Peptides against a protein of PDB entry 7PB4. Designs and how they scored, part 330

Target 1, 105 residues: chain A of PDB entry 7PB4
Amino acid sequence: KMLNIKEYKEKLLSTLGEFLEDHFPLPDRSVKKKKKNIQESSVNLITLHEMLEILINRLFDVPHDPYVKISDSFWPPYVELLLRNGIALRHPEDPTRIRLEAFHQ
Target 2, 218 residues: chain B of PDB entry 7PB4
Amino acid sequence: DALQMAVGYFEKGPIKASQNKDKTLEKHLKTVENVAWKNGLASEEIDILLNIALSGKFGNAVNTRILKCMIPATVISEDSVVKAVSWLCVGKCSGSTKVLFYRWLVAMFDFIDRKEQINLLYGFFFASLQDDALCPYVCHLLYLLTKKENVKPFRVRKLLDLQAKMGMQPHLQALLSLYKFFAPALISVSLPVRKKIYFKNSENLWKTALLAVKQRNR

## One batch from the design tools (peptide; made by RFdiffusion4, then SolubleMPNN)

Design b2_p27_8_s3 (from b2_p27_8, 15 letters changed)
Fold by OpenDDE base, seed 1:
Structure b2_p27_8_s3 (fold): chain B 105 residues (1-105), chain C 218 residues (1-218), chain A 27 residues (1-27)
Amino acid sequence: as target 1 above (105 residues)
Amino acid sequence: as target 2 above (218 residues)
Amino acid sequence: SMAEEQLRLLVEELVILTAELEKLEKE
């Protein structure tokens, strides 16, 4: 039973990954639009899949404080996407922290 | 075998060289339809064809015809259903195809070999209740799938909100009654004791075929 | 959008499955 659920979870993760790549890809780095002054913050943006993985893991690893600090690796449009759709919630006192919605509760 | 050639055509796609692609496609569709309605399809054939119908590889008319002939000879593999649901998530199929799929899933529910993985998709199905076109069929599916463990406070709230929006629909009442059975403390509202759970027995498009399948497997 | 709704559904399911696994691993 546990093995079957694990396999199913992995399949779901794979499906989610493909879905995210198709519908919510990271912006191509290649559009070097010439605007001069914005410091090329060499910050490696993580995929939406990786972001969700972090949020899910935190939800289950630390259920009493399920909040993740928004880093520079979090693409702002992804954060807003998750918040707008009720997938994530901002911390009531610290807007730099977000949690995944506890859909299992 | 004509059926194997037809399935192979849909799997591999149209061979470039055929001048009359539409006639060839129609020939293979008719072959699949004829075998499916007369004898049913093997689980492997359903696996292939169901994925094709939901993948968006062909046009909506073709996908609809394929899906309508997904009649098992004996059983449907749960894995085929899980794969099919994954295609629904990708969104390459039309709304009408989604409706037809849920109708098919309800109709063929007893012929699915296992329910363990399908039960894990409960949340996905539940979320599809918000689609007005899917709601009646999803309610029926959830009525078949719902266990005590699935009855959560947030789902009760969602069902009550849907009832407030859509009114007291018979299919929604049936599902709510089941929820009340499993978790009476979560549903304070007096539900009318309907003696007959009327899911719209919309004449199951497969009623005749299903009777034939049941007779062959006895 | 339809894609955003589907994203929510997929994440919801993933969370529920993860919770079920966690429960089974503790039994």
Scores: peptide ipSAE 0.605, ipTM 0.445, DockQ to the pose 0.424; fails the geometry check
Fold by OpenDDE base, seed 3:
Structure b2_p27_8_s3 (fold): chain B 105 residues (1-105), chain C 218 residues (1-218), chain A 27 residues (1-27)
Amino acid sequence: as target 1 above (105 residues)
Amino acid sequence: as target 2 above (218 residues)
Amino acid sequence: SMAEEQLRLLVEELVILTAELEKLEKE
C-alpha cells in the first residue's frame, strides 16, 4: 500500500510539473528592463512547482509553524495565484509569510 | 422539523392571527440558536437568516441574535455574503448590527465557499474604513482580501490620511504593511517594523463554535 | 479559470497523499 501511494504521488508530481509548465510558466526574463543603476540582484525566480514543493514540505515538516517566508525568488503573481485560489493562506500576523492550505485536516 | 418551522417563520413573517407573537418569536429564535450552536446551519438556512438579519424586517435585538447564530455546518455561500453586503448599503440595519456583521464576516471568512465576488466588493469595504466603529474590523477583512491588484495609489493615500486622522492604529498599520509588501514603491513612509500584526479578536464570539465546526468537518 | 481550478485540485490531492504517506510511515 505504501509503495503504491509513493508511486502515485510521484506520478502526480510529474503530472503537476507538466501542467505547471504548460499553464503557468515563468515569464521569459527577456524583457530588458532598462538598466537603471539599481543593483540587479539577479534573484533567480523559482518555478511554481518549486514554490509548491517548498510549501508542501513545510506543511508536513513543521506542522506547528507551516509558514514559509516569501523570498525575492517568489514571483509575486504566483503568490497571488495561490492566495486567490485558496491554495495558500497569509500568516495572520506577518504578511510576508504564507502557508499551504491544510487540505488533509 | 422545528428548524424549518423557525426559518419559515422568519422568512414569511408572523401569521397575523397569533395572539402570542413575542412568545412565538422567542421560541423560533431559540430553536435557531440551539441548532446553530450544536450542529451549525446549512448554507441555505444561513442564506435566508443572514438576509433577514440585515433587511431590517425585525428589531435590532432580534437581528443581533440571528447574526450571532450564523454558524455554518460546513460552508457559507458567497452569494449570501454578497446579498448581506447589499443590505448594508440600504442602511436599514443599526450601526451595532454592521459592526457585528463585519466581525462575523472576519470570523467566518475561511468557511465562505468562494471569494471571487467578495473580492469585487473590495472597494465597498474600503469605503467603510471611514466609519470609526467599523474601521478595525474592515482593516482585518481587507487584510484577508487584499491582492496586489487592489493596492492602488489612491487607496494608499486614503490609508495614510486615515492614519493621520486616527493615529497609528495597529489594525491600520497591519493593512499598510500588507500594502507596502505588495507595492513598496507606493509607500515611501517608513512604517514602524511591527513584528506582530494585531487585530481585535473578532473570533471571540464564535471561538467555541468555530472549533466545533472545524472538528466536524475533519 | 479552469486551469486554476485544476491546479487547486492537483495540490489538494498531493497534500492528501502526502498526509497518508506520513501516517503510514509513522506506523
Scores: peptide ipSAE 0.605, ipTM 0.508, DockQ to the pose 0.313
Fold by OpenDDE base, seed 4:
Structure b2_p27_8_s3 (fold): chain B 105 residues (1-105), chain C 218 residues (1-218), chain A 27 residues (1-27)
Amino acid sequence: as target 1 above (105 residues)
Amino acid sequence: as target 2 above (218 residues)
Amino acid sequence: SMAEEQLRLLVEELVILTAELEKLEKE
């Protein structure tokens, strides 16, 4: 049973990865070039997949404080996407912190 | 069921012929209060009673008591909230009832099933920031609702004007910090990085009830 | 959007599966 669930989880992660690449890709660096004033913040943006992994891991690793600090690597549209869809919640006292929704509770 | 009779009484109104209108009202109100605090109310019951509390059908004291017991068993329908806001627009409720409603809305925010229609009411809530009594609670609500699409230059100007008028209020700073997060180019002002945003959550009238709801839904 | 709804469903399922695995690992 455990093996089957692990295999299914891996398949789901793969499916999610493909889905995110198709529907929610990071903006190409080229699009930033045309608007002159976007400071080339050398900040490496993480994928939505990586962001979700961080949030999921935090939810289970630290269930009493499941909040993650929003770093400069978090693309603001992804943060907004997660919040507006009820996938993530903002910390009530710290706008720089978000948590994954505890769907299992 | 005693609760159904109580809800039905509030919905249909007092039967004209009852000599003891006040005793009957109190009995039904206590029934609703008891069930709400012990078990919570069904979404349908909240829909009915919330509308009644804001419609001006009853006196302010009764409306206040009804609104205080709008505790969900599981969820609150977004439609109920939209209807409630529509009553606020009609202006038949007291200022104290409006304050209580916004407090309730913030307290129960996580129990509302959907936020799509509530998000469309963003402009209405934002306009209520000008009311000094509502401002702290509206800031908290907007903090929960604000999306990047809501952060517009005219709203930034209004918030800065409000800050100039009211001073650097913690709740206003919280909202401005969120606005700066979504649209840093619109807010040139250095905001103090407060580690903790203190909304008036410490005064949550429903703290005990919310704990009970969370325990039942676990 | 349909894509955003699907995203929520996928994440929800992933969280549920993760929780189930953690329960099984503690047993």
Scores: peptide ipSAE 0.602, ipTM 0.532, DockQ to the pose 0.301
Fold by OpenDDE base, seed 2:
Structure b2_p27_8_s3 (fold): chain B 105 residues (1-105), chain C 218 residues (1-218), chain A 27 residues (1-27)
Amino acid sequence: as target 1 above (105 residues)
Amino acid sequence: as target 2 above (218 residues)
Amino acid sequence: SMAEEQLRLLVEELVILTAELEKLEKE
């Protein structure tokens, strides 16, 4: 039973990865080289897959404080996507922190 | 089914010919209350009853009791909430009913199936911040709804003006902190780092029921 | 959107499966 669930989870993760790449890709850094001194904050944005992984891990690793601090690597549209779809919840006291919805609870 | 009969009574209204109108009303109201608190109500039942509670069809006491038992079995339809908000615009409900509705909306927010249409009502909710009785609950609702796209300069100005009028209220600070998070350039004012954002515990009325709903939907 | 709904379903299932695995690992 455990092996079957692990295999299914892996398959689901793969499916999710493909799905996210198809439907929710990161915006292409069209580095148009125009010289305006806008500090290209070289912030490496993470994929939605990576973001979800962080949120899922935190939910299970620290169930009493399942909130993740929103970093600059979190693309704002992804945060909004997760919040509006009820996948994530904002911390009631700290708007810079979000948690994954505890669907298993 | 006793519940179906009760819902049907509220939907169709009291039959004029019944000598015991008040007893019949109380019987049906108790039926709804009992089922709602024990099992929750189906989305369709909430749709009907929520609309009735806000339409002004019944007296304030009845509307208040109906609204207090709007506890879902599983989910609340977003359409029901949109319809409910439309009744708030018509103004046939009491101020106390409006307050109770916003408390209910915050408490039941996670049980609403979709948020897309509710998010479109952002401007309407924001306008309700001017009502001193609603302001704490509306701030909480807006805290849940606010997206980066909603954070506009004119709304920031309105919040700051409201803060100047009402003082530095915890619920206003919570909303302003969220606005600052989304648009730090729009809020130059140093917000006090409050470690704890306290919204009024709107959920207290339904706390036990909400726990039961979460347990049933596991 | 349909894609957003599917995303929610996929994440929900993933969370449920993860929880089930954690329970089994603790037995």
Scores: peptide ipSAE 0.605, ipTM 0.454, DockQ to the pose 0.313

Design b2_p27_8_s4 (from b2_p27_8, 13 letters changed)
Fold by OpenDDE base, seed 5:
Structure b2_p27_8_s4 (fold): chain B 105 residues (1-105), chain C 218 residues (1-218), chain A 27 residues (1-27)
Amino acid sequence: as target 1 above (105 residues)
Amino acid sequence: as target 2 above (218 residues)
Amino acid sequence: SAAEQTLRLLVQELVELTAELQELEKE
């Protein structure tokens, strides 16, 4: 039973990855090249897949404090996407922290 | 060959310069239709054309005609179906195209090479039950896909709520009966023991084509 | 959007599977 669920989870993660690459790709880095002066703080934006993995892992690893701090690697449109769709919740007192929604009601 | 040229036209899109864009489009569409109904399409051709039909690259009339001729020669790749479902999510296709896609998916279900990834899309299909136009076909699809692990309390509640809203629809009853089979403890309601699972014989637009495919692959 | 709804459902299913796995690993 456990093995079957693990295999199913892995397949689901793979399907999710492909889905996210197709429908929610990161913007091409090429547009930021023109304005010279702002220090290329090469903030490596993470994929939506990586963001979801972080949120899911935090929910299960630290269930009493399931909130993740929004870093500069979090692309703002992805954060908005997750919040708008009820996939994530913003911390009521700290707008820099988000959690995965508890879908288990 | 003529088919490769037609598929290539749909894949690359219309070259801006041709004055007779509509005649060229119709020529290539007829080529695809003729081959699909006569011999079926290769899995690679279905992959390309199915993606195009749902991407919103062409108008609804063209997309509908392409989707109607998505008849396999042998098999349909599961990856093609997953990609197609992803396009349904983007919402660039018409409601009629969505209905046709679900009808197609049910009709072609046995010709899809694998079901593992399609089964992972169970939640997406289940959410489409709330669309009155899709509901009969989605119930049929879910009836084909549902495993014991998919039967969750929240889905049972959603199906019962849908039944309360829409009444005792035969397609919904069929799905509920399957749910009760897998998880009898979750469905306390006595369902009428229907001996025959009745999904409305949606006159399978592909009935003749599917018979021909089965005969060629024997 | 429909893509966003699909995303929600996929994430929900992934969370449910992860929860089930965690429960089975504690047993």
Scores: peptide ipSAE 0.539, ipTM 0.543, DockQ to the pose 0.572
Fold by OpenDDE base, seed 4:
Structure b2_p27_8_s4 (fold): chain B 105 residues (1-105), chain C 218 residues (1-218), chain A 27 residues (1-27)
Amino acid sequence: as target 1 above (105 residues)
Amino acid sequence: as target 2 above (218 residues)
Amino acid sequence: SAAEQTLRLLVQELVELTAELQELEKE
């Protein structure tokens, strides 16, 4: 039973990954907008898949504090997407922290 | 090959420079239709064309026609179906295209090579029950897909709520009966024992084609 | 958007599966 659920979860993750790559790809950073300002903080943006994985893992690993701090690797439109769709919630006191919505209610 | 040229046209899209874009499109569409209805399409051709039909690359009329001719010669790849479902999520297809897709999916269900990945999309299909236009076909699809593992308390609640909203629909009753079979403790409501499960005949559009496919594969 | 709705549903399913797994691992 547990093995079957694990396999199912893995397949679902794969499907989700493909779905996210197809429909919510990261913006191709190759558009060199010419604006000069120097600080190429080359913060590698994570995929929405990776972001969701982090949020899900945090929810289950640390259920008493399921909030993830928004890093510079979090593409702001993804954060907004998750919040807007009720997939994630912002921390009431710290807007830099988000959690996955507890769908278990 | 005329079919390869037609598929290639849909895949690559209309070359900007052709003055007679509509005639060319119609020619290629007719080629695909003729081959599909006569011989069926190869799995690879279905993969390409199904993706195109749902991608929103072409207009609704074209997409509808392509989708109607997604008739397999032998099998449909599960991957093609998964890709197709992913496009349904993007919302670039019309409501009518969605309905047609679910009808197609039910009609062609037995010709899909594998169901493992499709079963993973169970939750997605289940959510589509809320669409009144999709509900009959989604119930049928879910009836085909539902395993004991899919029967969860929250889904039971949603189905009961849907029944309360929509009334006693035969397709919903069929699905609920299956749910009760897998998880009798979750469904306290006495469902009328219908000996015959009746779904809307989604197959009607492809009935002749499906017969032809079955005859070729014998 | 439909894509966003699907995303929500997929995430919900994933969370539910993860919860079920966690429950089974505790048993």
Scores: peptide ipSAE 0.541, ipTM 0.533, DockQ to the pose 0.547
Fold by OpenDDE base, seed 1:
Structure b2_p27_8_s4 (fold): chain B 105 residues (1-105), chain C 218 residues (1-218), chain A 27 residues (1-27)
Amino acid sequence: as target 1 above (105 residues)
Amino acid sequence: as target 2 above (218 residues)
Amino acid sequence: SAAEQTLRLLVQELVELTAELQELEKE
């Protein structure tokens, strides 16, 4: 049973990865070239997949404080996407922290 | 089912011929209250009863009691909330009912199935900040709803004007802190670093019920 | 959007599977 669930989880993660690449890709780095003056903050943006992984892991690793601090690597449109769809919840006392939402079964 | 009979009574209205209208009303209201607090209400029951509570079909006392027992078993439909907001625009509900609705909306926010249509109502909620009685609860709601796209220069000005009028209210500061997070260039004013964002605990009315709902859905 | 709804469902399923695995690991 456990092995089958692990395999299914891996397949689901793969499917999610492909889905996210197709529907929610990171903006191409190429568009930033033309506006010279904004300091190229060399901040590597993480994928939505990586962001979700961080949120899920935090939920299970620290269930009493399941909030993740929003870093500069978090692409703002992804944060907004998760919040507007009820996938993530903003911390009531710290706007820089978000958690994975408790899904109603 | 006693609950179905009670909901049907509120939906259809009191039958004119009943001599004991008030006793019948109280009986059905108690039935709804008892089920809502013990088990929660289905999304369909909330849709019907929430609409009734805000439509002005019954008196303010009855509407207040109905609204206080709008406790979901599982979820609240976004459509029910949109309909409820439409009734707020018609103005047939009391100021106290509006306050209670916003408290309810904040308390039940996590139980609303979708937020897409509610997010489109952002401008309506933001306009309600001008009501001093609503302002604390609307700030809390906006704190939950606000996206970067909602943070506009005119809204920043309005919030700063409200702060100048009302003083440095904790709920306004919480919302401004979020606005600064999304659009730091729009808020040149040094906001005091509050260690803790404080909203009035709107959940206090439903705290026990919400705990029970969360336990049943685990 | 349909894509956003699908995303929510996929994440929900992933959370449920993770929870189930965690419970099985405690046994």
Scores: peptide ipSAE 0.544, ipTM 0.415, DockQ to the pose 0.289
Fold by OpenDDE base, seed 2:
Parts: structure tokens; C-alpha cells; sequence
Structure b2_p27_8_s4 (fold): chain B 105 residues (1-105), chain C 218 residues (1-218), chain A 27 residues (1-27)
């Protein structure tokens, strides 16, 4: 029973990830090439799916400190999207940390 | 072929240079409608046109007409349905288009070749129960999709909360009855024994077409 | 936007599924 639920969750996440990639894709790296002076920060941006997975996992793995540090891999428009919609919250004392909103509460 | 030209028009979009864009659009739309209602559409044609209808590429009136003629000749690809649901996540389609899509999905459910990937979307469909306009059709879809593994305590709670809010709706009662069948320990509430499961007639829009499809596939 | 509302609903469902899994792992 538990194994089936785990498998279902994983498959659901994968399927939903594909939806997010199709409709909320990361910006093409190619467009930023024309402005020479912005250091090609070799930072691999993560998908919105991966970002949500990190936030959900942190909420349940470390419920007493559910905050994730915003890395350079976090695309700023995704962070803004989550915050604007009340899906995520900023840490009150550290603006570099965000948590997922606890919808089950 | 006139149908291939029409599908190609919707796929590639209107060529800017045509002075009579609206007449050309109407001509191609009528071609698709005529073929769909007479013979049905191939799985590949449904794949293309269903995606277009939900993408927001065209106006709501055009999207509605395309979606109404998504009638299979034989089968609908599960992948086409998954792609269509992905467009629902984007929310570029109107509320009326969403309702029509769920009605279509229920009506065409038996013509979908596989259901493994659609079953993985169970949680997404369940979340859509909160939309009052979608709720009757989503309940019907969930009634068709629900397996024992999908029946969870939190979903039971949500259905009971919805029942408290909306009252004892026939479509909600049907779904709760199915949940009780799979997991009787999760539903302590006595459900009225309904001898007949009643869902809104989502099939009414396609009743004649569905009969024709079933006759061709015999 | 409708897209943003759908995103919120999807995340909510994922959180609820995760909570259910965690409860079952404690039993």
C-alpha cells in the first residue's frame, strides 16, 4: 500500500513537471549572449518542478525549519511567482530564505 | 485532401497576407466539422486539433467549435489527453472551454487507447473539484478513474467537506459511494443506497456521433 | 491569473499527498 502511494506520488510529480516545463519554461540561455558584459554565470537554473520538489521535501523533512535558501539556480521570476501567489513565504528575518506555505494546516 | 489542408491551417496558423482571414478560417473549420461528424477524425488529427483548441492560439468561439468536433474515427491517443490537461494547467482557456473539455473527456473516455498516464493525473482532477462549474463533470471523470489506491483519508475529508458546502449532490454521492466501496473503513457515514448512479448527461452533445463511432468500430 | 490559480491547486494537492505519505510511514 505505501509503496504504491510512493510510486504514484513520484509519477504524479514527473507528469506535473512536464506540464510546468512546457508552459513555464526556463529562458533560453541563447538570448542573454548578446550583452557581453554580464558574466556568463555558469549557473544551471533549475526548473519550477525541481524548485517545488525542494520546497515540499523541506517542509516535511525539516518541519521545525522548513526554509530553503535561495541559490543562484533559482530563477528570480519563479521565486516571485511563488511568493506573489502565496505558495511560498519569505523568512521574516532572512530574505534569502523561503518556505512552502502549509496548505494542510 | 481538404481535411489535411484545414488541419495544416490550424497547426501553422493563419498566413498574415490573406485579406479574407475570417472566411478562410470559417471554411477550414467547417471542413473539420463536416469530416468529424460524418467519419470521425484520425488520432493524429485529434492530437493536433485538441492541442490547438486548448492552447489559446485562437479565440474562444473557434476553440469551442474545434473541441465540439473532436470525434474519433477509432481511438484517441492518451498522449493527446495528457497534452490537453497540460494546457488546463496554463489556464489560457476559458472556464466554458474547461467545462466542455471535461464533458468531452467523459464522453470519449472509452475511446482513449490507454489510461495509465491519465490515472497519474488523478490528483490534478481531484483538485479541480473545488471549481463549482467543473465539479459535476470532474466527479464523473473521477468515478471512471478511481482505483482503491486513490482512496485516501484526506480525499475522503475533502469530499465530505464539499458535501457539507454544496449539499447532497447526486454526482458527489456517486463518487462517495465508490470511495466507500473501495475503503469502507474511511467512510463511517451512512450513504443513501442509490440504486442508480446519476451523472449529468455529458454525452448529450456527442450522442449521435458516439453511436456512429461504435457502429464503425464493430 | 488562471494559470497561477491552477499552480496553487496543484501544489496544494502535492502537499496533501506528501502529508498522507508521512502519516502512513509513522504507522
Amino acid sequence: as target 1 above (105 residues)
Amino acid sequence: as target 2 above (218 residues)
Amino acid sequence: SAAEQTLRLLVQELVELTAELQELEKE
Scores: peptide ipSAE 0.535, ipTM 0.539, DockQ to the pose 0.329

